# Designs tried in a protein design run: peptides against a protein of PDB entry 3T6J. Part 201

Target 1, 375 residues: chain A of PDB entry 3T6J
Amino acid sequence: PIVESYIGFIESYRDPFGSRGEFEGFVAVVNKAMSAKFERLVASAEQLLKELPWPPTFEKDKFLTPDFTSLDVLTFAGSGIPAGINIPNYDDLRQTEGFKNVSLGNVLAVAYATQREKLTFLEEDDKDLYILWKGPSFDVQVGLHELLGHGSGKLFVQDEKGAFNFDQETVINPETGEQIQSWYRSGETWDSKFSTIASSYEECRAESVGLYLCLHPQVLEIFGFEGADAEDVIYVNWLNMVRAGLLALEFYTPEAFNWRQAHMQARFVILRVLLEAGEGLVTITPTTGSDGRPDARVRLDRSKIRSVGKPALERFLRRLQVLKSTGDVAGGRALYEGYATVTDAPPECFLTLRDTVLLRKESRKLIVQPNTRLE
Target 2, 372 residues: chain A of PDB entry 3T6J as posed
Amino acid sequence: PIVESYIGFIESYRDPFGSRGEFEGFVAVVNKAMSAKFERLVASAEQLLKELPWPPTFEKDKFLTPDFTSLDVLTFAGSGIPAGINIPNYDDLRQTEGFKNVSLGNVLAVAYREKLTFLEEDDKDLYILWKGPSFDVQVGLHALLGHGSGKLFVQDEKGAFNFDQETVINPETGEQIQSWYRSGETWDSKFSTIASSYEECRAESVGLYLCLHPQVLEIFGFEGADAEDVIYVNWLNMVRAGLLALEFYTPEAFNWRQAHMQARFVILRVLLEAGEGLVTITPTTGSDGRPDARVRLDRSKIRSVGKPALERFLRRLQVLKSTGDVAGGRALYEGYATVTDAPPECFLTLRDTVLLRKESRKLIVQPNTRLE

## One batch from the design tools (peptide; made by RFdiffusion4, then SolubleMPNN)

Design b2_p21_1_s3 (from b2_p21_1, 10 letters changed)
Fold by OpenDDE base, seed 5:
Structure b2_p21_1_s3 (fold): chain B 375 residues (1-375), chain A 21 residues (1-21)
Amino acid sequence: as target 1 above (375 residues)
Amino acid sequence: PEPAYSVLAPHPEIPMDLALE
């Protein structure tokens, strides 16, 4: 088997300012079959990047073909095991050498083992479909998230000599219709500027890219889905995201007005965006469980994903990218924290829903190191 | 100057409770 590993101070999610890396390490084996799907996605990446809802001037000037591999983890040392990884975390290396994407396939596979009777917050009619397609939809989402999410977008920079990496006279901000008014100065980074919201904001952008591009037939074809199967994968992917947005409330601390998990905060933000779209796209309904205690149901109208959901996500995703590219921290923080705010205001009453989420939470599950065997 | 792109190397994380319900 092909073995891959990494070790070092890598991810910065535990740093409130998103800068200092946590020590991590893993050993994994390459899954050749799934890696082949990601290779096909990589082959289409340059074309798919053009489908993202921002002008080419806000996208990479030069496409650097990344490496994308699916890995089965044998051992992982760290505070949390990711579903996917994009490395390195250094700007200079990403620009000169490119980046590598990995999907931790067997971590995702654990998510496939959902028991129907324990599946929370879904309509009964959605449970079987959700169980069937959750795994495949995760593969699609993670692939898009890593490759075309984290791998997309340009930062406008003025170097130490005062030169710009964009044409100040011709590049137009699509949100304002005006010339670019802000950028990154020499020594400024995404993390240094956006600080406390940097990680979650970027995760939100990447997740949004996944939802947005999974609607493209070519993406589904790459993963082997066509016709009704493709539509079901799309539906379950979006359904999973809105459900995750509700579950995310577990990771909010009301007393401190803060989030404890960047990805879950991102998913809550997406839920808020899709709720704001209205028109019956997403509905969260408080209910009573069979035990007589509070419960809830999330409903996604699949017929409105393209007509209502996509346009809403398009506008939001474009704003995320524009604010990121221009280094507009004030605008970015206002936008993101606005959607990340958790109150008990009607109609959603999110703080009340949080109580329901906590009530329905199961005991903590653990991933245990697997054994290997020769066949 | 060389174009600058995304600098953060985040990864999607699926909490255990989301995956193992």
Scores: peptide ipSAE 0.023, ipTM 0.569, DockQ to the pose 0.050; fails the geometry check
Fold by OpenDDE base, seed 4:
Structure b2_p21_1_s3 (fold): chain B 375 residues (1-375), chain A 21 residues (1-21)
Amino acid sequence: as target 1 above (375 residues)
Amino acid sequence: PEPAYSVLAPHPEIPMDLALE
């Protein structure tokens, strides 16, 4: 078998300022069969990057073909096991030296195990579909999230010699119509500038890329889905995200006005974006459970994903990228924290919904790390 | 250094299933 491993101070999610890495490591075996899908995605990456809603000037100057491998984890030492990884975590290195993507396939497989009777916050009509396609939709989302999410975009930089990595005279900010007015100076990084919002902001960008690009027929084809299956995968992927946005409320601490999990905060932000789009795209309805206690249902109108959802996400995602590229911390923070704010304001009443989410909270899964054998 | 990125963030308080969703 092909064995992969990494070890070191890698992920900074536990650092409030997003800078200090937590020591972790894993040993995994390459899953060749699953890797093949991601290899096909890599083969289309250069073209798919052009589908992202920002000008080429905001994308990497040179396409660097990344590695993408599906891994079955044998052992993982860390505070949490990711479903996917994009490394290195330095944007400057990503855009100049390249990157590697991995999907932790057997971790994803654990997430696929869902009991219908325990599945919360979905309409009954969606539950079977959700259960059926959650796994496949996760594969799509993770692949896009890592490869084209974290693997996309350019930081505008002025180096120590005063040289810019972009043409100041010709590059136009698509949001303002003006020349670029801010960038990263020598020594400045994504984390150093965006600090407390950096991790969640980037996860939000990556998740948004996944949702946005999964609508592209070529993407679903790469993963082997066509026709009605492709549409179902898309629907479930989006449905999962909006549901996740509701579930995310568990990780908000009202008393401290803070989020405890970057990815879940990101998913809540996306939910807010899609709710703002209106037109009946997303509906959250408080209900009463069979036990007579509060419950809720999330509804996503499938017919409005492309017509309402996509444009909303496009605009939002472009703004995320532009603000990231230009190092506009003030604008980025205003945008992101605006959507990340949790209040009890109608119509959503998110703080009240949070109580419902907590009430319906399920027991966490326990991950058991396996051994291998020769057959 | 810039933070690492993954679908699931390493966090001891996060259930794996919820973190994946």
Scores: peptide ipSAE 0.020, ipTM 0.584, DockQ to the pose 0.072; fails the geometry check
Fold by OpenDDE base, seed 3:
Structure b2_p21_1_s3 (fold): chain B 375 residues (1-375), chain A 21 residues (1-21)
Amino acid sequence: as target 1 above (375 residues)
Amino acid sequence: PEPAYSVLAPHPEIPMDLALE
């Protein structure tokens, strides 16, 4: 068996300013069989990066082939267990030295188990499909999120010698049509500049990449899905995201006007983007549960994913990347905080929906870590 | 940033027995 481990100050999710890392460590075993699909994804990564909705000038100059491995976690020490990891967390190092991706396979396997009677906020007609394809769709999303999400995009940098890593005369900002007017100076990092929104913003970008690229037939083929199955995986992936955006309200604290979980904030932002797209793509309907108390249903029109959802996500994702690349904190904050704002304004009435989400919240679950043995 | 994909909620126990490859 191949054993993987890491330890140190790695993730900064618990730092409101996204700077200070939490001490974390894990020991895991490589699952060779489950790694195969991720290896195929890596083999196609350079080509798939070209499908992202920004100019090549905003993408990494050189493709650095990363490792991508499915891991079965034996022990994990930290505040939370992720489904996937992309390291190192420093964009400059990712650009120059490369990165490694992992999928925590047995964590995902547990996540795939859903009791139909406990599944909240979905239409009855979607529940069986959701249960069937949640696992496979998660595999797709995690792979894309880590490899092509976190692994994509370029930061424009001026080094300590005053040299730029981009041509100031020829590179054009696709949003403004003008030359690049801002960049990262020596010593500036993504986290240092974007601070309080950095973690969630990046997660939102990565999740958006997942949703956007999962529409590409080659991606689904890599994961072994074709025809109707591929379409169902796409549908469930998008459905899961919009549902997650609703569930995210649990992690918003109205009194402090802040979010307590970066990924969930990101998912709420995506929900807002897709709601803004309109045209019946996403609908959240308050209902009354069988217990007579408030409930809600999220509906996603699968026929409008490509026609309505994709263009909306494309525009949003491009803006995220451009603002990130140029170090435009003001623009980035305005965009992201705008979508991350939670009010009780109609028609969604998100604060009211939050009460419903909290009412339907399940008890906290415990993860029991496994053992392994040779047979 | 912190490139990790967090699941929506904590999950039930991970199986105690895992196969080695």
Scores: peptide ipSAE 0.014, ipTM 0.513, DockQ to the pose 0.053; fails the geometry check
Fold by OpenDDE base, seed 2:
Order: C-alpha cells, then sequence, then structure tokens
Structure b2_p21_1_s3 (fold): chain B 375 residues (1-375), chain A 21 residues (1-21)
C-alpha cells in the first residue's frame, strides 16, 4: 500500500487568533479509486476556477497544479479529525509553491453510516434520498471545498519594496465599481488581519465554493454523476448544508455571544444567506415530535436552487472574496458577523431553535482508530 | 506573505474538539 503521513503544528483552529498551530499527525493509506476522481478534479481545476463569481483579477495569477488524494486514516493524533485537508496553511506558499489536498475517506465513511430513525430535522420524503446520496455528495463537497475553495482567490499585496501584485489603475472592485482602496501590506497576513473571524470566514468561503460549483455539470461528471443522479447529489449537498446550519446552533454559546466551532459557524452563516434569499428556497418549521417535545423540519425547494439559491450565494461569495482580497477587515467583519448573529427574532427564532437542536442532540459517533496486522 | 488557511472540513456528526470555549 501507499502510505502517507504528516506531523507538526498545522491547524490553527484552537487558536482564537488563528495564528498558532496545534500539534497533530496522522498515518494513512491511499485509496486509489477515490483518488482517481480527485485527480480528474485537479485536471479541471484551472478551468473551474474561472467559474467562480469574481473577476480574474481577484483570482490567483498562476495556477499551480496541486496533489489530491483520498486517504484511509490508520492513526490520527489531534483534537479533531477533519474530513478534508488543504496544506500548507500559508496563502503565500499556496500561491508560490503549490498545495496538497487530502480527503480522509474513512472519516467520511463514519459520517455516511446514518440510521434513518435517528436522522433529525429532515422531511420524511427526503430521508431516504439523503441517506443514499450523503456519501457521494460529501465527496463532491470536500473535493470542491479543499481544491477550489481553499485553493482559490488572490490577496492584493504591496510588498516591502512598495510594489503591488495588481495593477492599481485598471483593477476594479466589482462591489464598489471603484479602484482598489485597500490591500495587505508587507508582513500582514489573512490571519493577522482578520484574526478572530479568519478561520470561520475562510471555511464559509470554502463551503460556499462547494455549493456554488457543485451546480456545474462538469463537476458532477468528474465524480461520475449524470442526469437524475447528478441532480439528486446537488440537492442532497445543498440540503445537507442547510441542515448543518441548523445543527450548528449547538456550537453557539448565547451567554457569551460566541461560536465554539469555526466550520459550524460558517454553515450557520450560509443558512442565513439562503434564508435571506427567501422565495421559499429554505424553510425551517418548528414541529412537535412523536414524543410530544419540540422538533423542527428543514425544507429545501430543489426547484429554486438555481433560480434563487445560486444568485444569492453568488453575491455573498463574491463579497466574501472581494473583502478578503482587499484586506477590508471592517467590511468583512460587518458582513460575516452580521450573518453569524444569533437572536430570537422572528420568523426563525434561532435561539428557540437552538433549544430544539440541543434537545434532539444525539451522542456523537466516535471514530475508533483501526489496528492493522499481517494476515 | 499571504496567510495560510487550514482546510479542516469536519462533518457535524464527527466528533471534533475544536471548541474555543
Amino acid sequence: as target 1 above (375 residues)
Amino acid sequence: PEPAYSVLAPHPEIPMDLALE
């Protein structure tokens, strides 16, 4: 088998300032079959980057072909096991040296093993479809999230010599219609500027890229889905995201007005964006469970994903990228924290929904790391 | 130098102790 490993101070999610890496490491075996799909995605990456909703001037000047592999984890040391990884976690290195993408296949497999009777917050008619396509949709989402999410976008920089990596006279901010008015100075990084929101903001951007690009037929074809199957994968991917946005409320602490998990905060933000789009795209309905206690249902109108959802996500995703590229911390914080705010205001009453989420919370699945032996 | 982003894509059903509180 092909064995891969890494170790060191890598992920900074445990640092409230997003700067200090947590010590982690893994040993894994390459899943060749799934890796082949990701290799096809890599082969199309340069073309797919052009489908993102920002001008080429806000995209990387040069595409560096990354590696992408699916790994079955043998052992993992750290505070949490991700579904996907994009390394290194330095934008400058990603732009100049390239990057590697990893999907942790057997970690995803644990998530795939959902029992229908325990599946919360979905309409009955969606449960079987959700169970069927959850795995495949995760593969699509993780691939896009890592490769074209974290792997996309340009930061406008003025170097120590005063030179810009963009043409100040010709590059136009698509949101304002004006020339670029802010950028990263020498020594400034994404994490240093955006600080407390940097991790969650970037995860939100990456997740949004996944949702947005999964609508592209070429993406689904790469993963082997066509026709009705492709549409079902898209639907389940979006449905999973809006459901995750509701589940995210578990990780909000009302007393501190604080989010405890960056990815879940990101998913809640996306839910808020899609709810704001209106027109019946997403509906969260409080209900009463069979046990007589509060419950809820999330409904996504699949017929409105392209007509309502895509434009809403396009506008939001473009704003995320433009604010990131220009180093506009004030604008970025205002936008992101606005959507990340949790209140009990109608019609959603998110604080009340949080109580429902907590009430319906089940024991989390534990990943037991395997042991290998010669047979 | 541009900042690096960690790509941790946790599934909500997978236990990850990334709590800041």
Scores: peptide ipSAE 0.020, ipTM 0.589, DockQ to the pose 0.074; fails the geometry check

Design b2_p21_1_s4 (from b2_p21_1, 10 letters changed)
Fold by OpenDDE base, seed 4:
Structure b2_p21_1_s4 (fold): chain B 375 residues (1-375), chain A 21 residues (1-21)
Amino acid sequence: as target 1 above (375 residues)
Amino acid sequence: PEPAYSVLAPDPWIPMDPALP
């Protein structure tokens, strides 16, 4: 078998400033069969990058063909086991040297296990569909999230010699219509500038890329879905995200006005974006459970994903990227923290919903690391 | 250094230490 591993100070999610890595490591075996889908995605990556809602000037100057491998994890040491990884974690290195993507396939398989009777916050009519397509849709999401999410975008930089990696005279900010007015100076990084919001912001960008690009017919085709199946995968992927946005409230601490999990904060932000889009795209309805206690239902109108959801996400995602590229911390923070704010304001009453989420909280899964054998 | 980027399942399916405030 082909064995892959990495070890070191890699992820910085536990650093409040997003800079210091936590020591982690894994050993995994390449799953050749599962890697095939991601290889096809890589083959289309250059074209798909052009579908992202920012000008080429905000994308990497040179397309660097990345590796993408599905891995079956034998051992993982860290504070959390990801579903996917994009490394290195330095944007400057990503855009100049390249990157590698991995999907932790057997971790995903664990995540796919869902019991219908325990599935919370979905309409009954959606539960079977959700259970059926959660896994496949998550594969799509992870692939896009890593390869085209974390693997996309350019930071505008002025180097130590004063040279810019972009043409100041010709590059236009698509949001303002003006020339670029801010960038990363020598020594400045994404983390150093965006600090406390950097991790969650980037996860939000990557998740948004996944939702946005999964609407592209070519993407679903790459993953082997066509016709009604493709539409169901899209629907469940979006449904999963909006549900996750509700579930995210578990990871918010009202007393401290802070989030405890970057990915879940990101998903809440996306939920807020899609709620703001209105037009009945997303509805969260408080209900009463069979036990007589509070419950809730999330509804996503399938027919409005492309007409309402996509444009809203497009605008939001473009703003995320533009603010990231230009190092506009003030603008980025204002945008992101605005959507990340949790209050009890109507109509959503998120703090009240949080109580419901906590009440309906499911037990966390225990991951058991496996052995291998020859067949 | 910039943070690493990984995706977790949208469900609370794994134990994870809360981010430091």
Scores: peptide ipSAE 0.024, ipTM 0.594, DockQ to the pose 0.069; fails the geometry check
Fold by OpenDDE base, seed 1:
Structure b2_p21_1_s4 (fold): chain B 375 residues (1-375), chain A 21 residues (1-21)
Amino acid sequence: as target 1 above (375 residues)
Amino acid sequence: PEPAYSVLAPDPWIPMDPALP
């Protein structure tokens, strides 16, 4: 088998300022079958990047073809096992040298293992579909998230010599209709400017890219889905995201007004965006469980994903990218923290829902070292 | 310093979750 590994101070999620990396390492074997799908995605990346909801001037000048591999992890050392990775975590290097993507397939497999009777917050009619397509939808989401999420977008930069990497006279901010008024100066990075929200903001952008692009027929075709199956994968991917937004409340600390997990915060933000879209796209309904205790149901109207969800996500995602590209920290923070705010205000009453989420919390699954055999 | 770019598994019940205390 083909063995891959990495090691070093890589992820900065444990640093409140997003600056210091945590020591991490893994050893994994290549899943050839799934890797082939990601290779096809890579082959289509340049075209798919054009489908993102920002002008070409806000996209990288040149796409640098990355590696993308599905891996089965044998050993992982760190405080958290991701489902996917995009490295390096340096935007300048990503733009100039390229990047590598991996999907940790067997980590996703752990996430797939859910008993129907224990599946929380879904309508009964959605449970079987969710169980069936959770895995495939995750593969799609991870691929898009890593390659076209983290791998997309341009940062406007003025170098030490005063030169810009964009034409100041012709590039227009699509949100304002005006010329670009802010950018990254020499020595400024995404993390240094956006600091406490940088990681979660970027994860939110990447997740949004996944949801947005999974609607594209070419993407589903790459992953081998057509017709009704493709539509089910889309539905379950979106359903999973809105459910995750509810589950995210576990990782919010009301007393400190802090989020403890960047990805879950991102998913909550997306939930808020889709709720704001209205028109019955997403509904969260408090209920009473069979045990007589509080419960909840998340409903996503499939028929409104494209008509209501996509436009809302498009606007939001474009806003995220524009603010990121221009280094507009004030605007970015205002936008992101606005959606990340957790209150008990009606109609959602998120703090009350949080109590429900905590009540329905299950024991964490245990991941143990796998064994390998020849077959 | 650059941001971390990894996807946490959607299942919140994975024990090795990079969550802050």
Scores: peptide ipSAE 0.022, ipTM 0.595, DockQ to the pose 0.099; fails the geometry check
Fold by OpenDDE base, seed 2:
Structure b2_p21_1_s4 (fold): chain B 375 residues (1-375), chain A 21 residues (1-21)
Amino acid sequence: as target 1 above (375 residues)
Amino acid sequence: PEPAYSVLAPDPWIPMDPALP
């Protein structure tokens, strides 16, 4: 088998300022079959980047072809096991040396093992479809999230010599219609500028890229889905995201007005964006469970994903990228924290829904790390 | 230069540090 490993101070999610890496490491075996799909995605990456909802001037000047591998984790040391990885986490290195993408396949496989009777917050008619396509949709989402999410976008920079990496006279901010008025100065980084929201904001951008690009037929074809299957994968991917946005409330602490998990905060933000789009795209309905206690149902109208969802996500995703590219911390914080705010305001009553989410919380699953033996 | 992010947690049941911001 092909064995891969890494170790060191890599992820900074535990640092409230997003700067200091947590020590982690893994040993894994390459899944060749799934890796082949990701390789096809890599081969199409440069073309797919053009489908993102920002001008080419806001995209990387030069695409550096990355590696993408699906891994079955043998052992993992760290505070949490991710589903996907994009490394290195240094902006300058990503632009100059390239990056590597990893999907942790067996971590996802554990997530796929959902019992129908325990699946919360979905309509009965969606449960079987959800169970069937959750795995494949995760593969699509993780691939897009890592490669085209984290791997996309340009930061406008003025270097130590005063030179800009963009033409100040010709580049136009698509949100304002004006020339670029802010940028990163020498020594400034994404994490240093956006600080407390940097991780969650970027995860939100990456997740949004996944949802947005999964609508592209070429993406589904790369993963081997066509026709009705492709549409089902899209539907389940979006359904999973809006459900995750509801589940995310578990990780909000009302008393402290803070979030305890960056990805879940990001998913809640996306839910808020899609709810704001209206027109019956997403509906969260409080219900009463069979046990007589509070429950809820999330409904996604698949017929409105392209007509309502895509435009809403497009506008939001473009704003995320423009604010990121220009280093507009004030604007970015206002936008992101606005959607990340949890209140009990109608019609959603998110604080009340949080109580329901906590009530319906399943026992936390633990990943038991395997060992290998000769047969 | 743009920052790189590497970790995705697919579901709430994935072991994650509850102290993460």
Scores: peptide ipSAE 0.025, ipTM 0.590, DockQ to the pose 0.077; fails the geometry check
Fold by OpenDDE base, seed 3:
Structure b2_p21_1_s4 (fold): chain B 375 residues (1-375), chain A 21 residues (1-21)
Amino acid sequence: as target 1 above (375 residues)
Amino acid sequence: PEPAYSVLAPDPWIPMDPALP
């Protein structure tokens, strides 16, 4: 339909246990022009899913073609406005019934508007490129995140009758080399099992899918980028992610040892993964700003994205998926909380960097909801 | 029912996703 809407208890990001949904609703208008690239992405989704770094046995058995539409939001009722949505939020329903994706185009447009003088934590040489390609790169990231991130992966399930949705004798865990030893029992869900880390963990998986698949030439082609432009889009997408990982520290509460925002925690985790990869891929350097106060710079070596970054992300992303598929809460928690831990240990000194992030924090932005007009 | 993960936050400059209580 040209007018899209939904309403109900949908998102659980405000529940620390990821179980209770917040009542939310929106009304939006379809942007046909902006939807075209997402439609092309949908057309290639089945093939692109095969590029993900896990065995087919860990992917959905059947591809269910989703809708993907770019929307201009007219009104949004909720605690926050997302950039993209994948619904329903139940993995079992996604596997059996399908899903729908939306990109909130005018929300993204606002997010893309960045003043150069206000752009923090980037090298001067990267600022113009970042400003130029932030929008396009984010479109790519949103599309991949929703469609191929949230829309990918299989949960191993034993139903109420005792039947498995996988062959216990032949399916092998690629991390252990052994048969599958854990799964979701009847009534168990992703959120019920992984609880406090469920939301952030899944966002991390989806964001990682975006970074990983944006390296694929077909993806960039779908979005209309080739040659040097495609490489710049890739670079800016990865740069934006590592920068976001630093900015994420704003949403960490040291006194409570917890995170207040699932997506930002996810982005910090990705930053940690890429820092761990080493070899000069990502560098965070404390500096002194023009005002004489602490500052920082994030540098990403674009020449090492494929050689260093991709393999690191591949391994990490595979582990995320395997642990999710098998319902291995202990393993998943150990992995994720390990990367989500914020200390002041060198060389990064993240708690100190957090002070810098807070010092450079901008005022909260407000989104004013638009009206439609006839011309 | 338990919701899954389906919302991408906008640019970190505009953290519009709901925060954990």
Scores: peptide ipSAE 0.024, ipTM 0.600, DockQ to the pose 0.091; fails the geometry check

